# Ledger of designs, part 6: peptides against a protein of PDB entry 5ZKO

Target 1, 44 residues: chain A of PDB entry 5ZKO
Amino acid sequence: SASNPRKFSEKIALQKQRQAEETAAFEEVMMDIGSTRLQAQKLR

## One batch from the design tools (peptide; made by RFdiffusion4, then SolubleMPNN)

Design b1_p9_2_s4 (from b1_p9_2, 5 letters changed)
Fold by OpenDDE base, seed 2:
Structure b1_p9_2_s4 (fold): chain B 44 residues (1-44), chain C 44 residues (1-44), chain A 9 residues (1-9)
Amino acid sequence: as target 1 above (44 residues)
Amino acid sequence: as target 1 above (44 residues)
Amino acid sequence: DIIEKLAEI
């Protein structure tokens, strides 16, 4: 089968982007938890 | 807003699962590329 | 097929 290295590179890049997006989403969740904890601390 | 620590833990766990799934998907793609390269090498 | 696998991404 004709290897299309360009298509392979595009798909690898896409997978790396998805991995980075999931990491960013996790960091956002952790930031929200941190902010919620800080708010709770300030309101006590 | 009432913090629901249980819901936060569930959200964190789900996000970690997604991150692990994306990592596994990338590793699978890289394994397939490696196998394809090995096959091409053996057929030369 | 590596192309098919990459299409799943």
Scores: peptide ipSAE 0.131, ipTM 0.689, DockQ to the pose 0.099; fails the geometry check
Fold by OpenDDE base, seed 3:
Order: C-alpha cells, then structure tokens, then sequence
Structure b1_p9_2_s4 (fold): chain B 44 residues (1-44), chain C 44 residues (1-44), chain A 9 residues (1-9)
C-alpha cells in the first residue's frame, strides 16, 4: 500500500527535525558558554 | 566560580545524550522500514 | 536525502 511509504517518510522527516532541534539546542549551550567566557574575560 | 564549568559540562553531556537518543530513534525508524521492505519482498 | 528517496517509493 502506497500509504506506508508516506507515513514512513513523514516519520523520518519528523525525526530529522528533532535531530536538527537538538543540534540547535547544543549550539545554544555552546553559545552561552562562549558568551560567559567572553564576559569573564572582559571583567578580567 | 568553579561551579559554572561543572554545570556547563553537565548541560553539554545531557545535550549529547539527547542527540544520541534521537540518533537511535532514527535508526529504529530506518530498521522498521527495512524490516517492512524485507517482509514485503518475502510475500512476493 | 533519505526523505526524498523514500518519497520516490
């Protein structure tokens, strides 16, 4: 049935989106660390 | 304060874990697709 | 792209 491939593709697309969101969240954490380091350096 | 690096490291570790979990979920989806294809092929 | 490849099936 042609419907299964579509459901699988949608499931994959959703999972790829989640991976991208988790990557973005990681980048945000690293940005916060970088910002904190920069601030600490400026105080020094 | 030495506590900030520890908190950041923990936050990074948690985010890395989430990325790994999402990767595993993706692999599971792909495994299900592969299994479905194999089953469909066996029925032909 | 795995998604594109699956959409073709």
Amino acid sequence: as target 1 above (44 residues)
Amino acid sequence: as target 1 above (44 residues)
Amino acid sequence: DIIEKLAEI
Scores: peptide ipSAE 0.111, ipTM 0.679, DockQ to the pose 0.056
Fold by OpenDDE base, seed 5:
Structure b1_p9_2_s4 (fold): chain B 44 residues (1-44), chain C 44 residues (1-44), chain A 9 residues (1-9)
Amino acid sequence: as target 1 above (44 residues)
Amino acid sequence: as target 1 above (44 residues)
Amino acid sequence: DIIEKLAEI
């Protein structure tokens, strides 16, 4: 079958997008933890 | 609100699992590209 | 391990 480099490049681009979205979700979780810690410090 | 470090750790663990799954999916795409390249080389 | 680092928070 003819190499369809366009389809592969699109698959890679999509996968990289998904990885970036998961990284952003992780950063959000870490931000929530940081906010919780800051709140706990303010209450002491 | 009481710090629930367990919930945060669970959220992080889940997020790390998702990142690992996305990495595995990327590796699969790269394997498919490699296989296609190998096939193309065999046909030349 | 990032979960271990959370114990430091």
Scores: peptide ipSAE 0.099, ipTM 0.674, DockQ to the pose 0.054
Fold by OpenDDE base, seed 1:
Structure b1_p9_2_s4 (fold): chain B 44 residues (1-44), chain C 44 residues (1-44), chain A 9 residues (1-9)
Amino acid sequence: as target 1 above (44 residues)
Amino acid sequence: as target 1 above (44 residues)
Amino acid sequence: DIIEKLAEI
């Protein structure tokens, strides 16, 4: 099968993008937890 | 909003799983590129 | 075909 370097590079770039998106989603979850904790402390 | 620690922990775990899956997918792409290069060398 | 396999990601 003829290796198409362009297609491979595109797939690498896509996977890197997905990893970055999942990292951002994780950071959002962690920030939300932090915010929730802060709010709970203020109500107390 | 009542902080449900269980729900937060589940979300964290899910995001960590997704990150691991995307990492594995990236590694697979890289291995396949390596395999393709090796095959091309053998044909030569 | 490696290209086909990559299309599944």
Scores: peptide ipSAE 0.125, ipTM 0.689, DockQ to the pose 0.091

Design b1_p9_3_s1
Fold by OpenDDE base, seed 3:
Order: sequence, then C-alpha cells, then structure tokens
Structure b1_p9_3_s1 (fold): chain B 44 residues (1-44), chain C 44 residues (1-44), chain A 9 residues (1-9)
Amino acid sequence: as target 1 above (44 residues)
Amino acid sequence: as target 1 above (44 residues)
Amino acid sequence: VAEALLKAM
C-alpha cells in the first residue's frame, strides 16, 4: 500500500531526530564538563 | 573531588548507551523496511 | 547539569 512508504519515512525521520537529540545531549554533557573544568581553573 | 570524575564518567556512559539504543532502533526500522520489501516481492 | 556537577565537587 502507498501509505507504507510514508509510515516508513515518518519512522525513519523520528529515529533520526532522536539520534540528533541524543547527540546534542551528549555534546551538552561534554560542554558542561569543559566549562566546569575551565571555571575550576579560573578559580585557582 | 575524586568523585566528580566518576559522576562525569557515569553521565557519559549513560549518553553513549542511549546513542547505541537509538542506533539499534534505527537499524530495526531499516530491517523491517527491508523485510517488508522482500515479502512484497515474494508475494508477486 | 553543570551546577549539579559543581555541587558534587
């Protein structure tokens, strides 16, 4: 059925979005580590 | 404090796990598409 | 997250 390609595309798009969100969350954690380290160095 | 490296490591590990889970979910979606396509071809 | 991590130091 022609509706299947759309449903598959929607599922793929949703999973790509989730991967991007988890990547952004990882980058935020790494940025927080870097920022915290920089702040700790400035306070010394 | 020596406990900070552990907390950072735990957060990084958790985010890496989430990324792996989302990758696995994406691969499952792609496998389902491939399987569905193969089944549709066999039914023709 | 950064604040929570700073509090944990």
Scores: peptide ipSAE 0.074, ipTM 0.650, DockQ to the pose 0.114
Fold by OpenDDE base, seed 2:
Structure b1_p9_3_s1 (fold): chain B 44 residues (1-44), chain C 44 residues (1-44), chain A 9 residues (1-9)
Amino acid sequence: as target 1 above (44 residues)
Amino acid sequence: as target 1 above (44 residues)
Amino acid sequence: VAEALLKAM
């Protein structure tokens, strides 16, 4: 099979994007937790 | 809202799992590229 | 960092 470097670079770029999206989703979860804790402290 | 630490821990665990799965998928892509390159070298 | 935060819950 002709090594299609373009197809490989596209696959790598796609996986890097997915990793970044999952990192962003994790940051959103952490922000939600942080916000909830901050709200609980304000209500005291 | 009652801080449900169990729900937060479950969300964190789920996101960690997804990050690990995306890392594994990236490693699979890199292995495929490496295998293709190795095959191309063997055929010379 | 994520494990430290999990322990703090």
Scores: peptide ipSAE 0.087, ipTM 0.669, DockQ to the pose 0.165
Fold by OpenDDE base, seed 1:
Structure b1_p9_3_s1 (fold): chain B 44 residues (1-44), chain C 44 residues (1-44), chain A 9 residues (1-9)
Amino acid sequence: as target 1 above (44 residues)
Amino acid sequence: as target 1 above (44 residues)
Amino acid sequence: VAEALLKAM
């Protein structure tokens, strides 16, 4: 069935998107930690 | 406040877990594609 | 996220 390659490609693309979204969320957390640390130092 | 490092560590750990879960989901998709391809060859 | 983490302390 010629539809299998297209459905597989769609599933791979969706998983790659989710991995990129989780990487972006991790980078945001690391930026927030850095900012919070800097703010806490200014308030001391 | 000594609680900041712990909350940051928890957030980092949670994001690492999510990245690992998305990697596992991607590996499952690749296994399913491989299995489907092998099954389709046997039915020809 | 930073604000949520600060409020939890």
Scores: peptide ipSAE 0.080, ipTM 0.654, DockQ to the pose 0.135; fails the geometry check
Fold by OpenDDE base, seed 4:
Structure b1_p9_3_s1 (fold): chain B 44 residues (1-44), chain C 44 residues (1-44), chain A 9 residues (1-9)
Amino acid sequence: as target 1 above (44 residues)
Amino acid sequence: as target 1 above (44 residues)
Amino acid sequence: VAEALLKAM
C-alpha cells in the first residue's frame, strides 16, 4: 500500500527530531559547564 | 568545590547515554522497515 | 515497531 512509505518517513523524521533534541540538550549542558568554569576563573 | 567536576561528568555521561539510546532506537526503526520490506517481497 | 506499522495499514 502507498501509505506505508509515508508512515515510515514520518517515523524516521520523528526519530531524527528526537536525536536533534538530545544533541541540543547535550550542547546546553556543555555550555552551562563552560559558563560555570568561566565564573570559577573570575572568582580566583 | 571538588564535587563540581564529578557532577559535570555524570551529567555528560547521562546525556551521552540518552544520545546512544536515541541512536539505537533509530537503528531499530530502520531494521523494522527493512524487515517489513523483505516480508513484502516474500509475499509477491 | 513492525507491529505498530502493521496496525497503521
Scores: peptide ipSAE 0.074, ipTM 0.651, DockQ to the pose 0.128

Design b1_p9_3_s2
Fold by OpenDDE base, seed 1:
Structure b1_p9_3_s2 (fold): chain B 44 residues (1-44), chain C 44 residues (1-44), chain A 9 residues (1-9)
Amino acid sequence: as target 1 above (44 residues)
Amino acid sequence: as target 1 above (44 residues)
Amino acid sequence: VAAALLKAM
């Protein structure tokens, strides 16, 4: 029985999307920290 | 005003945890695909 | 997110 290649490819694609979304969310957090630090230094 | 290092560290820690969870979920999907392929070959 | 962090000070 053909291991449903379509279902496996779909699972991999969905998981790659989730990984990319979490990476983007991490980058956003790091950018926010960088900008907030710069702003806090400017207000001293 | 001290840029709340505790809140930044907490956000980074939470995001690292999410990234690790999504990586583990990806590895599980890849293991399931590998085992299913091996089982499908054995049943031929 | 940065604004939420500042507001929580």
Scores: peptide ipSAE 0.071, ipTM 0.657, DockQ to the pose 0.130; fails the geometry check
Fold by OpenDDE base, seed 3:
Structure b1_p9_3_s2 (fold): chain B 44 residues (1-44), chain C 44 residues (1-44), chain A 9 residues (1-9)
Amino acid sequence: as target 1 above (44 residues)
Amino acid sequence: as target 1 above (44 residues)
Amino acid sequence: VAAALLKAM
């Protein structure tokens, strides 16, 4: 059954999506750190 | 309380770990594709 | 999350 290539492609796409989501979550944390530092600086 | 930098660092570390786990999962999928192709070639 | 982390300082 030739369905394997498609299933593999779908699995790869899903893993790439998860990697992008984890990257976005990392960037959110970094942005939060940056904004927090900026806020702390404004309060001094 | 100076605990915030540590909490940020811990969050960053956790996100990096998740990124590594998703990379490993991607590599596993790619390995499975490679091995499946090799098996199909041997049957041929 | 950042606000929660700041509040802990």
Scores: peptide ipSAE 0.082, ipTM 0.655, DockQ to the pose 0.109; fails the geometry check
Fold by OpenDDE base, seed 4:
Structure b1_p9_3_s2 (fold): chain B 44 residues (1-44), chain C 44 residues (1-44), chain A 9 residues (1-9)
Amino acid sequence: as target 1 above (44 residues)
Amino acid sequence: as target 1 above (44 residues)
Amino acid sequence: VAAALLKAM
């Protein structure tokens, strides 16, 4: 059935989006840690 | 505060776990697509 | 999951 490739591509695209969102969340966490360290350094 | 490093490490570990879970979910999707293609080939 | 996608057609 020619429609299977579309459904598979949509599933792959959705999973790639989730991976990208988790990567962005990780980068945000790392930025927060970095900024907190910088703030702690400025207060010393 | 000496407790910040532990909280940061826990946050990083949690985010790495989420990334690994999303990677595993992606691999599962790709395996399912591969197996479905193989099944379709066997039925032809 | 892929089998469920086939059944939805």
Scores: peptide ipSAE 0.059, ipTM 0.647, DockQ to the pose 0.112
Fold by OpenDDE base, seed 2:
Structure b1_p9_3_s2 (fold): chain B 44 residues (1-44), chain C 44 residues (1-44), chain A 9 residues (1-9)
Amino acid sequence: as target 1 above (44 residues)
Amino acid sequence: as target 1 above (44 residues)
Amino acid sequence: VAAALLKAM
């Protein structure tokens, strides 16, 4: 069916979005850890 | 508290695992698409 | 996450 290419492109796009969201979530975790460390240093 | 480093390392490890799982899911999608394309070519 | 980290101290 000629509709398969669209379905494939949608699946690829969705999966790329998930990868980007997980990368952003990782960066947020690292930023929070960095900020917490900086705060702990400032309180000394 | 000295327990914070463990909590941070656990969060980092969990997020790295999620990233790896999303990469594996992407590879699976691409493999399925590749297999479907090969099958469609064979049926011609 | 930052709030959860602070609460763990």
Scores: peptide ipSAE 0.063, ipTM 0.650, DockQ to the pose 0.119

Design b1_p9_3_s3
Fold by OpenDDE base, seed 2:
Structure b1_p9_3_s3 (fold): chain B 44 residues (1-44), chain C 44 residues (1-44), chain A 9 residues (1-9)
Amino acid sequence: as target 1 above (44 residues)
Amino acid sequence: as target 1 above (44 residues)
Amino acid sequence: VAAALLAAM
């Protein structure tokens, strides 16, 4: 059906967005760990 | 606080799991598109 | 991925 290409493009775009959001969430976790570690080092 | 290292490792492990799940979901979408395309080509 | 999208149009 000729409407499938658009639906496929939308699915791929949505999945790329999810992958980018999960990457950003990973970077946030790593930044939180890094900041906590830096604070713990400054308190020594 | 000394309990933070374990909580951090658990957060990192969970985030790596999410990233792997999103990658698998992307591969599933691409496989569905590929199969649909192959079917459309066989019907021509 | 962009190439697969262009090839599906």
Scores: peptide ipSAE 0.075, ipTM 0.652, DockQ to the pose 0.158
Fold by OpenDDE base, seed 5:
Structure b1_p9_3_s3 (fold): chain B 44 residues (1-44), chain C 44 residues (1-44), chain A 9 residues (1-9)
Amino acid sequence: as target 1 above (44 residues)
Amino acid sequence: as target 1 above (44 residues)
Amino acid sequence: VAAALLAAM
């Protein structure tokens, strides 16, 4: 049945999207920490 | 304030955990697709 | 930590 490849591709695409969203959230956390560290260094 | 490093380390640890969980979920999807493909090949 | 994420792409 030709419908199985489509369902599998949709599952892969959804998991790739979630992985990208979690990567973006991680980068945001790292930038926030980096900015906070830089601010703390400027106040010393 | 010494409390900022702890909050930042907790944020990093939580995001690393989420990233690992999404990676494991992706690997499970890929194994399921691989197994389905192998079963379909054995039935031909 | 960012380097481990880059290695998973």
Scores: peptide ipSAE 0.110, ipTM 0.672, DockQ to the pose 0.117
Fold by OpenDDE base, seed 1:
Structure b1_p9_3_s3 (fold): chain B 44 residues (1-44), chain C 44 residues (1-44), chain A 9 residues (1-9)
Amino acid sequence: as target 1 above (44 residues)
Amino acid sequence: as target 1 above (44 residues)
Amino acid sequence: VAAALLAAM
């Protein structure tokens, strides 16, 4: 309903937050893989 | 550990799936807002 | 992999 622009804004803000959290979780996975690779290279 | 390339691949695949699901949920929110806007314009 | 994800943003 056009009667609740605030509710739409809040929904968009919440969804942007979820997208950012999933991006951060992806970066953490990539850091873990990167650290494992660096450790494996240091042992050679 | 470099001993589990399969586990890393599975982690990346799962995180890509989550990112795609969050994108789809964002698009759904935008469609709902768009439909509400179109309805409000049709009543003017 | 990072480049494919940046392309999906």
Scores: peptide ipSAE 0.110, ipTM 0.672, DockQ to the pose 0.074
Fold by OpenDDE base, seed 4:
Structure b1_p9_3_s3 (fold): chain B 44 residues (1-44), chain C 44 residues (1-44), chain A 9 residues (1-9)
Amino acid sequence: as target 1 above (44 residues)
Amino acid sequence: as target 1 above (44 residues)
Amino acid sequence: VAAALLAAM
């Protein structure tokens, strides 16, 4: 099959999107930890 | 709920694992592009 | 990534 540059670009774009989504999910986890820590500090 | 450091560390570790898996999947896509290119060059 | 895309054309 001829190297289909379009299919490769689409695959790369999809993988970049997945990496961005996993990064956002990681940032959300870190924000939740931060908020929980602030709440725990407020209760002391 | 008390800040459960164990639960937070487990969540962070899981997200780091997902990011590593998505990175590996991206690298695989790039290797497939490279191999396809080499194959196309061999057919010329 | 960009180099691999250009090289696939």
Scores: peptide ipSAE 0.073, ipTM 0.659, DockQ to the pose 0.157

Design b1_p9_3_s4
Fold by OpenDDE base, seed 5:
Structure b1_p9_3_s4 (fold): chain B 44 residues (1-44), chain C 44 residues (1-44), chain A 9 residues (1-9)
Amino acid sequence: as target 1 above (44 residues)
Amino acid sequence: as target 1 above (44 residues)
Amino acid sequence: IAAAAARAM
């Protein structure tokens, strides 16, 4: 049944999307930390 | 204020944990696909 | 800071 490969590819695609979203959220946190550090340095 | 570094480290730790959980979920999906493929090969 | 934590949920 050729339908099983499609369901597996959809599961892989969904998990890869979630992993990319968590990576983007991590990059946003790191950018906010970097900006906060830069602001604290400018105020000293 | 030394309290900001702790809040940032906690956020980084939480995001790293989420990324590890999504990686583990991806590995589980890949294992299930691998096992299904092996079962299909044994039935042929 | 609170907005980045809310977007990851």
Scores: peptide ipSAE 0.181, ipTM 0.680, DockQ to the pose 0.196
Fold by OpenDDE base, seed 2:
Structure b1_p9_3_s4 (fold): chain B 44 residues (1-44), chain C 44 residues (1-44), chain A 9 residues (1-9)
Amino acid sequence: as target 1 above (44 residues)
Amino acid sequence: as target 1 above (44 residues)
Amino acid sequence: IAAAAARAM
């Protein structure tokens, strides 16, 4: 169906967004770990 | 707290798993698009 | 930490 190309582009865009969101969530976890380590170092 | 390193490693592992799952979901979408394109080409 | 877990669900 001629509507398939647009629906496919929307699906691809949505999946790219999810990948970016999961990357951002990973970076947030790493930042939290880094901040905790820095705080622990300052308290020594 | 001494329990933090283990909890951090578990969080990192979980986020790596999610990134892999989102990559697999993207590959599935691309495979569906590829299959649809191949079918459309065979019908021409 | 709790906020990172909430964003990913």
Scores: peptide ipSAE 0.191, ipTM 0.683, DockQ to the pose 0.186; fails the geometry check
Fold by OpenDDE base, seed 4:
Structure b1_p9_3_s4 (fold): chain B 44 residues (1-44), chain C 44 residues (1-44), chain A 9 residues (1-9)
Amino acid sequence: as target 1 above (44 residues)
Amino acid sequence: as target 1 above (44 residues)
Amino acid sequence: IAAAAARAM
């Protein structure tokens, strides 16, 4: 029903949160790669 | 170890896939909202 | 149709 704008807004908000969490997880992976690269440079 | 570029590339690819899946799920929610709105217009 | 958006969750 078009009459549940709250239900749709909550769904959109939840899905935006999931996208943000997946973006943060991607950034964490990239930081781990960067840190590993820096460690390898220090061991050279 | 910086010596596993394959492991890093696989992690990056997997995380990009997860982001794309969450984006597709968001688009599906938006399409359902649009369809519900169209149905409500048809019932008016 | 509203049931499909709930399954994506």
Scores: peptide ipSAE 0.168, ipTM 0.679, DockQ to the pose 0.200
Fold by OpenDDE base, seed 1:
Order: structure tokens, then C-alpha cells, then sequence
Structure b1_p9_3_s4 (fold): chain B 44 residues (1-44), chain C 44 residues (1-44), chain A 9 residues (1-9)
């Protein structure tokens, strides 16, 4: 059906957004690890 | 706390799994687009 | 930051 192109582009855009959100969540975890490591180093 | 290293590694593993799942879902969308395009080309 | 990371999971 000719309505498919718009629905596909919407699905691609949504999926790219989810990938970006999961990447940001990973970076936040790494930042928390880095902060915790820095705090642990200062207490030695 | 000394319990943090295990919890951080578990969080990293979970986040890598989510990234892989979102990548697989993107590939599935692209495969569906490819299949639909091939069908549309055969009907012309 | 840790509480926000826990909500993203």
C-alpha cells in the first residue's frame, strides 16, 4: 500500500530515538562509575 | 561500598543487551522495508 | 546520577 513509506520512516525515526536513549543511559552508567571511582580514590 | 563493582558490571551487561535488542529491532524494520520494496518492484 | 541510571534501566 502507498501508505507504507510514511509508516516505515516513522518506525525508523522511533527506532533511532530508542537507540539514542539506550546510548545515553549507558553513558550515564559510565559517568556514575567514573564518579564513584574518583570518590574512592580521594578517600585513600 | 565494595559491592559496587559487581553491580556496575551487571548494569553494563544489561545495557549492552538492550543496545543489541534495539539494533536487532532496527534490522527487522529494514528487512521488512526491503521485502516490501522487492514485492512492489515485482508488481510493476 | 545513580538514581537516574537506575530509572533508565
Amino acid sequence: as target 1 above (44 residues)
Amino acid sequence: as target 1 above (44 residues)
Amino acid sequence: IAAAAARAM
Scores: peptide ipSAE 0.176, ipTM 0.682, DockQ to the pose 0.213

Design b1_p9_4_s1 (from b1_p9_4, 7 letters changed)
Fold by OpenDDE base, seed 2:
Structure b1_p9_4_s1 (fold): chain B 44 residues (1-44), chain C 44 residues (1-44), chain A 9 residues (1-9)
Amino acid sequence: as target 1 above (44 residues)
Amino acid sequence: as target 1 above (44 residues)
Amino acid sequence: QLRTQLLEL
């Protein structure tokens, strides 16, 4: 079967988007932890 | 409310796992593309 | 919010 470069490109783009979304989700978790730490410092 | 470092660590670990899984999925896509290209070359 | 979410894990 002939390779479908366009379909491959779409698949790659989708996968890159997922990677970016997981990175963003990780950063959100880290921000929340950071904010919690900051709040704890301010109350002391 | 008290921070829950253990729960934070678990959340971080899960997120890192997801990032690794997305990387593996990307590599699988790239391998499939690579194998398709190799097969096309062999048939020529 | 995160604390609540983490308790749900």
Scores: peptide ipSAE 0.115, ipTM 0.673, DockQ to the pose 0.076
Fold by OpenDDE base, seed 3:
Structure b1_p9_4_s1 (fold): chain B 44 residues (1-44), chain C 44 residues (1-44), chain A 9 residues (1-9)
Amino acid sequence: as target 1 above (44 residues)
Amino acid sequence: as target 1 above (44 residues)
Amino acid sequence: QLRTQLLEL
């Protein structure tokens, strides 16, 4: 495979993007849990 | 349902696993780059 | 809905 520095840089950038997306997905889950808890508190 | 907190915990754990897997994938890419560079240096 | 959404991740 044309394993050149340019392709490596692109692959690194893509992996960093995926890491950021997984972090965002986690934050979304935590946000939804937080909002649900807040709603439950309001109903008590 | 009473099982929701448990399911939330399981999903959080899964998200953390995904983050770790993406980190490992990044490290693999970097390792391949490093080894390729090292091989290229030996051939010069 | 959150429960279902979590299963979709």
Scores: peptide ipSAE 0.123, ipTM 0.674, DockQ to the pose 0.095
Fold by OpenDDE base, seed 1:
Structure b1_p9_4_s1 (fold): chain B 44 residues (1-44), chain C 44 residues (1-44), chain A 9 residues (1-9)
Amino acid sequence: as target 1 above (44 residues)
Amino acid sequence: as target 1 above (44 residues)
Amino acid sequence: QLRTQLLEL
């Protein structure tokens, strides 16, 4: 089938966005864990 | 709230898995594009 | 709260 470079580039961009979103979600998890640890230290 | 290191580690592992899955999905997209290009060359 | 939020990801 005929290559559709525009549509392919859009699909790549979308997939890169999803990767970035998962990275951001991971960083948020780590931030929350760090905050929990800090809070636990303050309460001791 | 009490830290739950086991559950936190599980969530981190899950998030890393999601990142890997998104990477695999990206690689699949690139493979499909590559295959399409190869097919187009063969048809010329 | 954090535990619940983590489960929602």
Scores: peptide ipSAE 0.128, ipTM 0.683, DockQ to the pose 0.096
Fold by OpenDDE base, seed 4:
Structure b1_p9_4_s1 (fold): chain B 44 residues (1-44), chain C 44 residues (1-44), chain A 9 residues (1-9)
Amino acid sequence: as target 1 above (44 residues)
Amino acid sequence: as target 1 above (44 residues)
Amino acid sequence: QLRTQLLEL
């Protein structure tokens, strides 16, 4: 039976991409929080 | 102005949950690949 | 800003 290595590779690549996207989304959230804190300090 | 620490905490927690879910999904894919490989070896 | 957006949720 076909081991379908190409399909496995595609599945792995897709899942790694999703992980990277979620990491980037988290970094964006943290950057926004950091910016908000910096603004709050400047306005004090 | 309200610092909204609770809402920030909720946003962080939600994003961390998403990261964990994507990690779990990746592990499931790898487990399926591993199982398929093991089956292939047994059938040889 | 995220702060304002999070208050709306």
Scores: peptide ipSAE 0.112, ipTM 0.665, DockQ to the pose 0.064; fails the geometry check

Design b1_p9_4_s2 (from b1_p9_4, 6 letters changed)
Fold by OpenDDE base, seed 5:
Structure b1_p9_4_s2 (fold): chain B 44 residues (1-44), chain C 44 residues (1-44), chain A 9 residues (1-9)
Amino acid sequence: as target 1 above (44 residues)
Amino acid sequence: as target 1 above (44 residues)
Amino acid sequence: EQLTRLLEL
């Protein structure tokens, strides 16, 4: 019978989604730091 | 007062660690699939 | 066992 890679593909897709979410979280952190720096510059 | 860059650096480091862990998890899944395929080839 | 389920074997 043909191998059914469907569950495998689903697990891989889920893992890639997690990686993308972690990347987005990192970008948010960097945005927050950037905003903080900009605010500090405005106060000088 | 000086901005507390230590906390920012810690947040960044932690986030990078999470990304690395997710990458490692993905690589493990792919290794398992590779091993399974190799086993299937041996049985043919 | 987990890998078997992952591949639907």
Scores: peptide ipSAE 0.134, ipTM 0.662, DockQ to the pose 0.056
Fold by OpenDDE base, seed 2:
Structure b1_p9_4_s2 (fold): chain B 44 residues (1-44), chain C 44 residues (1-44), chain A 9 residues (1-9)
Amino acid sequence: as target 1 above (44 residues)
Amino acid sequence: as target 1 above (44 residues)
Amino acid sequence: EQLTRLLEL
């Protein structure tokens, strides 16, 4: 069968997007932890 | 609310696992593309 | 299968 470079590139792009989304989700977790710590400090 | 360091660490670990899984999925895509290209070369 | 989808098979 003929190779479809467009399909390959689309798959790669999609996978890179997923990696970026997981990174963003990790950053959100870290922000939540940081915010919790900051709030605890303000209450002291 | 009391902070739960164990829960935070679990959340971080889970998120890092997801990132690793997405990396592995990307590597699989690249292997498939590489294999396809190699097969095409063998047929020449 | 991932390869099948990539190749549009």
Scores: peptide ipSAE 0.148, ipTM 0.672, DockQ to the pose 0.068
Fold by OpenDDE base, seed 1:
Structure b1_p9_4_s2 (fold): chain B 44 residues (1-44), chain C 44 residues (1-44), chain A 9 residues (1-9)
Amino acid sequence: as target 1 above (44 residues)
Amino acid sequence: as target 1 above (44 residues)
Amino acid sequence: EQLTRLLEL
């Protein structure tokens, strides 16, 4: 049967979005750690 | 308040794992597309 | 299963 390039492309796009979301979540974690370090310095 | 390096490292590790899982999921999608292409060739 | 969904089967 004929391939469905549209459905393939949609699946690729969705998976790329998930990867980007997990990258953003990682960056948020790093920002939280950075903020904690800054706070610790201010309290010294 | 004191930083919790262990908890920070756990958050980092968890987020890295999620990124790896999403990468693996992407690779699986690509493999499925490749398999579909191969099947289409065999059916011709 | 993923392949089946991709093929809309």
Scores: peptide ipSAE 0.149, ipTM 0.674, DockQ to the pose 0.066
Fold by OpenDDE base, seed 3:
Structure b1_p9_4_s2 (fold): chain B 44 residues (1-44), chain C 44 residues (1-44), chain A 9 residues (1-9)
Amino acid sequence: as target 1 above (44 residues)
Amino acid sequence: as target 1 above (44 residues)
Amino acid sequence: EQLTRLLEL
């Protein structure tokens, strides 16, 4: 059967999207930590 | 409330693990594509 | 299995 290069490309694109989403989630966590630290400093 | 740096570290570690897992999944996809191509070449 | 899905089998 003909290889479906389209399916391969779609799968690659999906995996790249997931990697980007996980990066964004990590950045959000780091931002929240940073914000919490900044708030704590303001309260001192 | 005291920032729980332990919880922050755990959250960071979890996110890093997820990123690594998504990278591994991507590598698996690429390996499968490569293997499929190699098999197709062998059948020519 | 990723391969099976990729090949639409």
Scores: peptide ipSAE 0.151, ipTM 0.674, DockQ to the pose 0.070

